# Designs tried in a protein design run: peptides against a protein of PDB entry 4N7V. Part 72

Target 1, 222 residues: chain A of PDB entry 4N7V
Amino acid sequence: TLRSITSPLVAHRLKPIRQKTKKAVVSILDSEEVCVELVKEYASQEYVKEVLQISSDGNTITIYYPNGGRGFPLADRPPSPTDNISRYSFDNLPEKYWRKYQYASRFVQLVRSKSPKITYFTRYAKCILMENSPGADFEVWFYDGVKIHKTEDFIQVIEKTGKSYTLKSESEVNSLKEEIKMYMDHANEGHRICLALESIISEEERKTRSAPFFPIIIGRKP

## One batch from the design tools (peptide; made by RFdiffusion4, then SolubleMPNN)

Design b2_p16_8_s4 (from b2_p16_8, 5 letters changed)
Fold by OpenDDE base, seed 4:
Structure b2_p16_8_s4 (fold): chain B 222 residues (1-222), chain A 16 residues (1-16)
Amino acid sequence: as target 1 above (222 residues)
Amino acid sequence: SELEEELAKLAEEYEK
């Protein structure tokens, strides 16, 4: 099943973006919908042959073929759906579209990993919890130049000197120099706080049923 | 940007 290889994408709160590649254009629209435009070149002109329009919650996929499959000239936005559109739920998406959905999903996840959800200024650093899930990226920019980037898979450290390295296990974390451990400790504390705040704010957001509370900025640079 | 670069890399995985 599609669900066994990916979860429905979530594009809520993401800023619009349009990324052109060789064979596709992926967009996050103002509506927070995601569009995958499949591009082919004919006579030095690029045409959109297929469009997957995915709802912001990832659960609805609308597929259409511009101009009856002849294609629509590539423009600065996806072509509008017209006739002969197919609409699928996530669980009913034909297998032939799974890879394209996966691409869209990974695209969104990557954007989310770079989209601040919570920005928290401490005495020593700017901490940022990102939108991606599970295991949101967490970045700490220390005012003295040290940077720590935590992902679900690794921790990257950039020291004042510019020396960079990646930690992939607890053992490696435990083997850090003492001076770096201090930064890591602070990063971990900031991370804990951001996660706690995320939980609290999300709960209040659920209760109020109003406009999104995120992204949020807490504190300010000293 | 870093994001654009990573998005480009991602695209390469699916455009082969």
Scores: peptide ipSAE 0.523, ipTM 0.939, DockQ to the pose 0.871
Fold by OpenDDE base, seed 1:
Structure b2_p16_8_s4 (fold): chain B 222 residues (1-222), chain A 16 residues (1-16)
Amino acid sequence: as target 1 above (222 residues)
Amino acid sequence: SELEEELAKLAEEYEK
């Protein structure tokens, strides 16, 4: 099943973006829907031959073929759905579309990993908890130039000198220079606070049932 | 941007 290889994409709270490549254009719309446009070139003109429009929660996929499959000239936005539209739920999506859905899902996940959910300014750093899940990315930009980037898989450190390295185990973290450990300790504290705030704000958001509270900014740069 | 570059790399994986 599709569910065995990917989860429904989640595009809520993401800013609009349009990324063109050789064979496709992927967009996050103002509506927070995700569109995958499949592009073909004929006589030096690019045409959209197929469109997958995915709901913001990833559960509904609308597929259409512009101009009865002849294609629609590539523009600055997806072509509007016309006739012969197919609508699928996530669990009923035909296998022939799974790869394209996976692409859209990974696209959204990557965007989420770069989309601030909580920005927290401390005395020493700008901390950012991102939108991706599980294990949201966490970035710490120290005002003195040090950067720490945490993911579920690794921790990347960029020192003042520009020296960069990646840590993938607890032992490597424990072997850090004392000076770097201080930065790591601060980063970890900021991370803890952001996670705590995320939990509290999310619960309040659930109770209120209003417009999204995120993204949120706590504090200001000194 | 860095994001755009990473998105481009991702696209290459699915355009082969």
Scores: peptide ipSAE 0.527, ipTM 0.940, DockQ to the pose 0.847
Fold by OpenDDE base, seed 2:
Structure b2_p16_8_s4 (fold): chain B 222 residues (1-222), chain A 16 residues (1-16)
Amino acid sequence: as target 1 above (222 residues)
Amino acid sequence: SELEEELAKLAEEYEK
């Protein structure tokens, strides 16, 4: 099943983006829907031959072939659905479209990993918890130039000197120089605080059922 | 941007 290889994408709260490559254009729209346009070139003109339009919650996929399959000239936005329109739920998506859906999902996940959910300013650093899940990325930009980037899989450190390295185990973290440990301790504290705030704010959002609270900024740069 | 570069790399995996 498709569910065995990927989860429905989640594009809520993401800013619009349009990324063109050689064979495709992927967009997150103002509506927070995701569009994958498959592009072909004929006589130095690019045409959109197929479009996958995915709902913001990833559960509905609309597939259509512009201009009766002849293609529609590539523009600044996806062409409107006109021909051969099919609508599928996530669990009913034909297998021939699974790879394209997976691409869209990974695209969205990558964008989420770079999209701030909580920005928290401390005395020493700007901390940012990102939108991706599970295990959201967490970045700490110290005002003196040190940077720490935490993911579910690793911790990347950039020191004042520009020296960069990656830590993948607790043993490596414990072997850090004392000066670096101080930065790590601060980063960990900021991370814990952001996670706690995320939980509290999310609960309030659930109760109020109003406009989204995120993204949120806490404090300001000293 | 960094994001654009990473997105481009991702696209290469699906354009083969």
Scores: peptide ipSAE 0.521, ipTM 0.940, DockQ to the pose 0.862
Fold by OpenDDE base, seed 3:
Structure b2_p16_8_s4 (fold): chain B 222 residues (1-222), chain A 16 residues (1-16)
Amino acid sequence: as target 1 above (222 residues)
Amino acid sequence: SELEEELAKLAEEYEK
């Protein structure tokens, strides 16, 4: 099943983006829908031959073939659907489209990992919790130049000297110099606070049924 | 940008 290889993509709160490659254009629209345009070149002109338009919650996929499958000239936005539109739920998507959906999902997840959800300024650093889930990326930019980037898989450290290294186990973290541990402790505290605030704010958002509260900024640079 | 580069790299996996 498609669900066995990916979960429905989540594009909520993401800013619009349009990324062109050789064979495709992937867009996050103002509506927070995601479009995958498949591009072919004929006589030095690029044409959109197929479009997958995915809802912001990833559960609905609309597929159409512009200009009756002849293709529509590539423009600065996806071509509008007209005729021969197919609509699928996530669980009913034909297998021939699974790889393209997976691509869209990974695209969105990557964008989410670079999209601030909570920005928190401490006395010593700018902390940023990102939108990706589970295990959102967390970045700490210390004002003295040290940077710590936490992901679900690793912790990257950039020291004042510019020395950079990646930690993948607790033992490696425990082997850090004492001075670096101080930065790590601060980063962990900021992370804890951001996660706590995320939980509280998300709960209030659920209760009010209002517009999204995120992204938020807490505090200011000293 | 870094994001654009990573997105381009991702695309290579699906455009081979």
Scores: peptide ipSAE 0.528, ipTM 0.941, DockQ to the pose 0.809

## One batch from the design tools (peptide; made by RFdiffusion4, then SolubleMPNN)

Design b2_p17_1_s1 (from b2_p17_1, 5 letters changed)
Fold by OpenDDE base, seed 1:
Structure b2_p17_1_s1 (fold): chain B 222 residues (1-222), chain A 17 residues (1-17)
Amino acid sequence: as target 1 above (222 residues)
Amino acid sequence: EEDEFFKKLEEELEKEL
């Protein structure tokens, strides 16, 4: 099943973006819908041959073939779905479109990993919890130049000297120099706080049923 | 920084098409 290889993408709270690649253009629209435009080149002109328009919650996929499948010249926005439209739910999406959906999903995941959900300024650092899930990326930019980037898979450290390295196990983390451990401790505390705040704010957001609270900024740079 | 992001996007996503 599609669900076995990816979850429905979630594009809520993401800013509009349009990214062209060799074979596709992927966009997040103002509506927070995601569009994948499949691009073909003929006589040095690029044409959109197929479009997948995915709802912001990833559960509805609208597929259409511009200009009756002849293609529409690539422009600064997706062509409008005027004809030859098919609409699918996530679980009913034909297998032939799974890779294209996965493409959209990976794009959204990447964008989410770079989209601040909570920005928290501490005495020593700017902490940022990102939108991606599960295991949201967490970045700590220390004012003295040290950077720590935590993901679900690794921790990247950039020291003052510019030396960069990646930690992939607890053993490696435990083997850090004491000076770096101090930064890590602060990063972990900031992370804990951001996660706690995320939980509290999300709950309040649910109760209020109003406009989204995120993204938020807590504190300011000293 | 943005350019690196987009480069990474292409590297990760092109193989999926």
Scores: peptide ipSAE 0.035, ipTM 0.709, DockQ to the pose 0.125
Fold by OpenDDE base, seed 4:
Structure b2_p17_1_s1 (fold): chain B 222 residues (1-222), chain A 17 residues (1-17)
Amino acid sequence: as target 1 above (222 residues)
Amino acid sequence: EEDEFFKKLEEELEKEL
């Protein structure tokens, strides 16, 4: 099943973006829907032959073939759906579209990993918890130039000198220079606070059922 | 890093196109 490969993509709260590749254009729309345009070149002109439009919650996939499958000239936005539109639920998506859905999903996940959910300014750093899940990326930009980037898989450190390295185990973290440990401690504190705030705010958001609370900014740069 | 990511995704997609 598709579900065994990936979960439904989640594009909520993402800003509109359009990314062109050689054979596809992927977009997040103002509506937070995701579009994958399959592009073919004919006589030095690019045409969109197929479009997958995925709902913001990833559960509905609308597929259409512009201009009766003849293609529509590539523009700055997806072509409007016309005739011969197919609508599928996530669980009923034909297998032939699974790779295209996965493409969209991975793109969205990447965008989420770079989309601030919580920005927290401390005395020493700008901390950012991102939208991706599980294990949201967490970035700490210290005002003195040190950067720490935490992901589910690793921690990247960029020192003042520009020296960069990746930590993949607790042992490596424990082997850090004392000076760097101080930065790591601060980063971890900021991370904990952001996670706590995320939980509290999410719960309150659920209760109010109003406009989204995220993204949120806590504090100001000193 | 992003460019490499999109390249890989495109390569995966090309197998179906």
Scores: peptide ipSAE 0.044, ipTM 0.754, DockQ to the pose 0.062; fails the geometry check
Fold by OpenDDE base, seed 5:
Structure b2_p17_1_s1 (fold): chain B 222 residues (1-222), chain A 17 residues (1-17)
Amino acid sequence: as target 1 above (222 residues)
Amino acid sequence: EEDEFFKKLEEELEKEL
């Protein structure tokens, strides 16, 4: 099943973006829907032959073929749906579209990993918890130039000297120089706070059922 | 790194295009 290889994408709270590759253009729209435009080149002109429009919650996929399948010239936005539209739920999406959905999903995951959900200013750093889940990325930009980037898979450290390295295990973290451990300790504290706040705010969102509270900024640069 | 990501995605999609 599609569900066995990917979860429904989640594009809520993401800013509009359009990314072109050779064979596709992927977009997050103002509506927070995600569009994959499949592009073919004919006579040095690019045409959109197929469009997958995915709802913000990833559960509905609308597929259409511009100009009756003849294609529509590539523009600065996806072509509007025509009368020949197919609509699928996530669990009923034909297998032929699974790779295209995965493409969209991975793109959204990347965007989410770079989209601030919580920005928290401490005495020493700007901390940012990102939108991706589970295991949201967490970045700490220390005012003195040190940077720590935590993901589910690794921790990247950039020192004042510009030296950069990646840590993939707790043992490697424990082997860090004491000076770097101080930065890591601060980063971990900021991370803990952001996760706690995320939980609290999310619960309040659930109760209030109003406009999203995120993204949120806490504090200011000293 | 992002460029590499999109290239990889494109390669995966190429099988369907």
Scores: peptide ipSAE 0.043, ipTM 0.749, DockQ to the pose 0.062; fails the geometry check
Fold by OpenDDE base, seed 2:
Structure b2_p17_1_s1 (fold): chain B 222 residues (1-222), chain A 17 residues (1-17)
Amino acid sequence: as target 1 above (222 residues)
Amino acid sequence: EEDEFFKKLEEELEKEL
């Protein structure tokens, strides 16, 4: 099943964006729906032959073929749906569309990993917890130029000298220079605080039926 | 940073299609 290889994408709180690749254009709309436009080139002109429009919660997929399958010239936005529209639930999506859905899902996940959920200014750094899950990306921009980027899989460090390296194990983290450990300690503290705040704010959001509380900014740059 | 993001996105997404 599709569910065995991916979960429904979640595009809530994401800003509109349009990204072109060789074979497709993927967009997040103002409605927070996600569109995948499949692109083919004919006579040096790009045409949209197929569109997958996915709901913000990932559970509904609408598929249409512009201009009766002949395609429409690629524009700055997805073409309008035609009369021949198919609508599927996530669990009823035909297998032939699974890769295209995964494409959209990965795009959304990448965008989420770059979308601030919580921005927290400390005395020494700007900390940012991102929207992706599980294991949201966490970035720390120290005012002196040091940068730490934590993901679920690794920690990237950029030192004042510009030296950059990636840590993939606890042993590597433990082998860091003492100076870098100080930055790591601060980053970890900021991370803990952001996670705690996320939990608290999310709980309050759950209790209300108001607009989303996120993204949120805590403090200001000194 | 945005350029690096889009480059990574392109590389990642092209693998899915």
Scores: peptide ipSAE 0.036, ipTM 0.708, DockQ to the pose 0.126

Design b2_p17_1_s2 (from b2_p17_1, 5 letters changed)
Fold by OpenDDE base, seed 1:
Structure b2_p17_1_s2 (fold): chain B 222 residues (1-222), chain A 17 residues (1-17)
Amino acid sequence: as target 1 above (222 residues)
Amino acid sequence: DEEEEFKKLEEKLLEEL
């Protein structure tokens, strides 16, 4: 099943973006829908031959073939659906479209990992909790030039000198120089605070059923 | 940095399509 390969994509709260490759254009729309335009080149002109439009919650996929399958010239936005539209649920998506859905999903996950959910300014750093899940990325930009990037899989450290290294285990973290450990301690505290605030704010958001509270900014740059 | 990551993703995704 498609579900065994990927979960439904989640594009909520993402800003509009359009990225072109040689074979496809992927877009997040103002509506938070995701569009995959399959592009083919004929006589040095690019045409959109197929479009997958995916709902913001990833559960509905609308597929259409512009201009009766002849293709529509590539433009600055997806072509409007006109005729011969197919609509599928995530669990009923034909296997022939699974790779294209995965393409959209991975793109959205990347965008989410770069989309601030909580920005927290401390005395020493700008901390950012991202939108991706599970295990949201957490970035700490120290004002003195040190950077720490935490993901579900690793911690990347960039020192003042520009020296960069990746930590993949707790033992490696424990072996850090004392100077770097101080930065890590601050990063971990900022991370803890952001996670706590995320939980509290998300619960209030659920109760109020209002417009999204995120993204939020806490504190100010000194 | 973000742009480079998108480019890398795009390259990987192109191989999968």
Scores: peptide ipSAE 0.028, ipTM 0.680, DockQ to the pose 0.121; fails the geometry check
Fold by OpenDDE base, seed 5:
Structure b2_p17_1_s2 (fold): chain B 222 residues (1-222), chain A 17 residues (1-17)
Amino acid sequence: as target 1 above (222 residues)
Amino acid sequence: DEEEEFKKLEEKLLEEL
């Protein structure tokens, strides 16, 4: 099943973006819908041959073929759905579209990993918890120039000198110089606080049923 | 930067389209 290889994409709270590749254009719209435009080139003109329009929650996929499948000239936005429109739920998406959905999902996940959900200023650093899940990216920009970037897979450290290295195991973290461990400790504390605040804010958001509370900024730069 | 990450993703995902 599609669900066995990916979950429904989540584009909520993401800013609009349009990214072109050779074969496709992927967009996050103002509506937070995601569009994958499949592009073909004919006579030095690019045409959109197929569009997957995915709802912001990833659960509904509308597929259409512009201009009766002949294609529509590539523009600054997806073409309007007019021909050969099909609507699918995530679980009913034909297998032939799974790779395209997966592409959209991975793109959205990347955007989420670069989209601040919580910005938290400490005495020593600007901390940022990103929107991606599970294991949201967490960045710490120390005011003295040190940077720590935590992902689900690794921790990247950039020292004051510009020296950069990646840690992929607890053993490697434990082998850090004491001076770097101090930065790591602060980063971990900031991370813990952001996760706690995320939980609390999300719960209040649920109770209030208001507009999204995120992204949020906590504190100020000293 | 973000653009470099997108490029890496594009290179990886292009074969899936």
Scores: peptide ipSAE 0.030, ipTM 0.692, DockQ to the pose 0.120
Fold by OpenDDE base, seed 4:
Structure b2_p17_1_s2 (fold): chain B 222 residues (1-222), chain A 17 residues (1-17)
Amino acid sequence: as target 1 above (222 residues)
Amino acid sequence: DEEEEFKKLEEKLLEEL
């Protein structure tokens, strides 16, 4: 099943973006829907032959073939749907479209990993918890130039000297120099706080059923 | 900053897709 290889994408709170590759253009629309435009070159012109429009919650996929399948010239936005539109739920999406959905999902996850959900200014750093899940990326930009980037899979450290390295295990973290451990400790504390705030704010958001509370900024740059 | 992050997105997208 599609669910066995990916979860429904979530594009809520993401800003509009359009990214072109050789074979496709992927967009997040103002509506927070995600569009994958499949591009084919013909006579030195690019045409959109197929469009997958995915709802913001990833659960509905609308597929259409512009200009009766002849294709529509690539433009600055997805072409309008034709009269022949197919609509699928996530669980009913034909297998032939799974790769394209995965493409959209990966793009959205990447965008989410770069989209601030919580920005927290400490005395020493700008901390940013991102929108991706599970295990949201967490970035710490120390005012002195040190950077720490935490993902679910690794921790990247950029030292003042510009030396960069990646830590993939707790043992490697424990083997850090004492001076770097201080930065790591601060990063971890900031991370803990952001996660705690995320939980609290999300709960209040759920209760109020109001407009999204995120993204938020806590504190101020010194 | 956001624009720079999105430029890097293209590079990562090409690497991952």
Scores: peptide ipSAE 0.029, ipTM 0.658, DockQ to the pose 0.131
Fold by OpenDDE base, seed 2:
Structure b2_p17_1_s2 (fold): chain B 222 residues (1-222), chain A 17 residues (1-17)
Amino acid sequence: as target 1 above (222 residues)
Amino acid sequence: DEEEEFKKLEEKLLEEL
């Protein structure tokens, strides 16, 4: 099943973006829907041959073939749907579209990993908890130039000297220089606070059943 | 940084499309 290889994408709270590749253009729309335009080149002109329009919650996929499948010239936005459309639920999506859905999902996940959910200014750093899940990315930009980027899989450190390295285990973290450990401790504290705030605010958001509270900014740059 | 990550994603996903 599609569900065994990916979860429904979640594009809520994401800003509009359009990214072109050789074979496709992926967009997040103002509506927070996600579009995958499949592109073919003919006589040095790019045409959109197929469009997958995915709902913001990932559960509905609308597929259409512009200009009766002949293609529509690539533009700065997806072509408008025609009357010849197919609509599927996530669980009923034909297997032939799974790779395209996965592409959209991975793109959305990448965008989420770069989309601030909580920005928290401390005495020493700008901390940012991102929108991706599970294990949201967490970035710490120290005002002195040190940067720490935490993901579910690794921790990247950029030192004042510009030296950059990636830590993939607790043993590597424990082997850090004492100076770097101080930055890591601060980053971890900021991370804990952001996660706590996320939990509290999300609960209030759920109770209110209103517009999203996120993204939020806590504090201000010194 | 974001653009570089998009490029990496593109390279990875090209095989899937």
Scores: peptide ipSAE 0.029, ipTM 0.687, DockQ to the pose 0.120

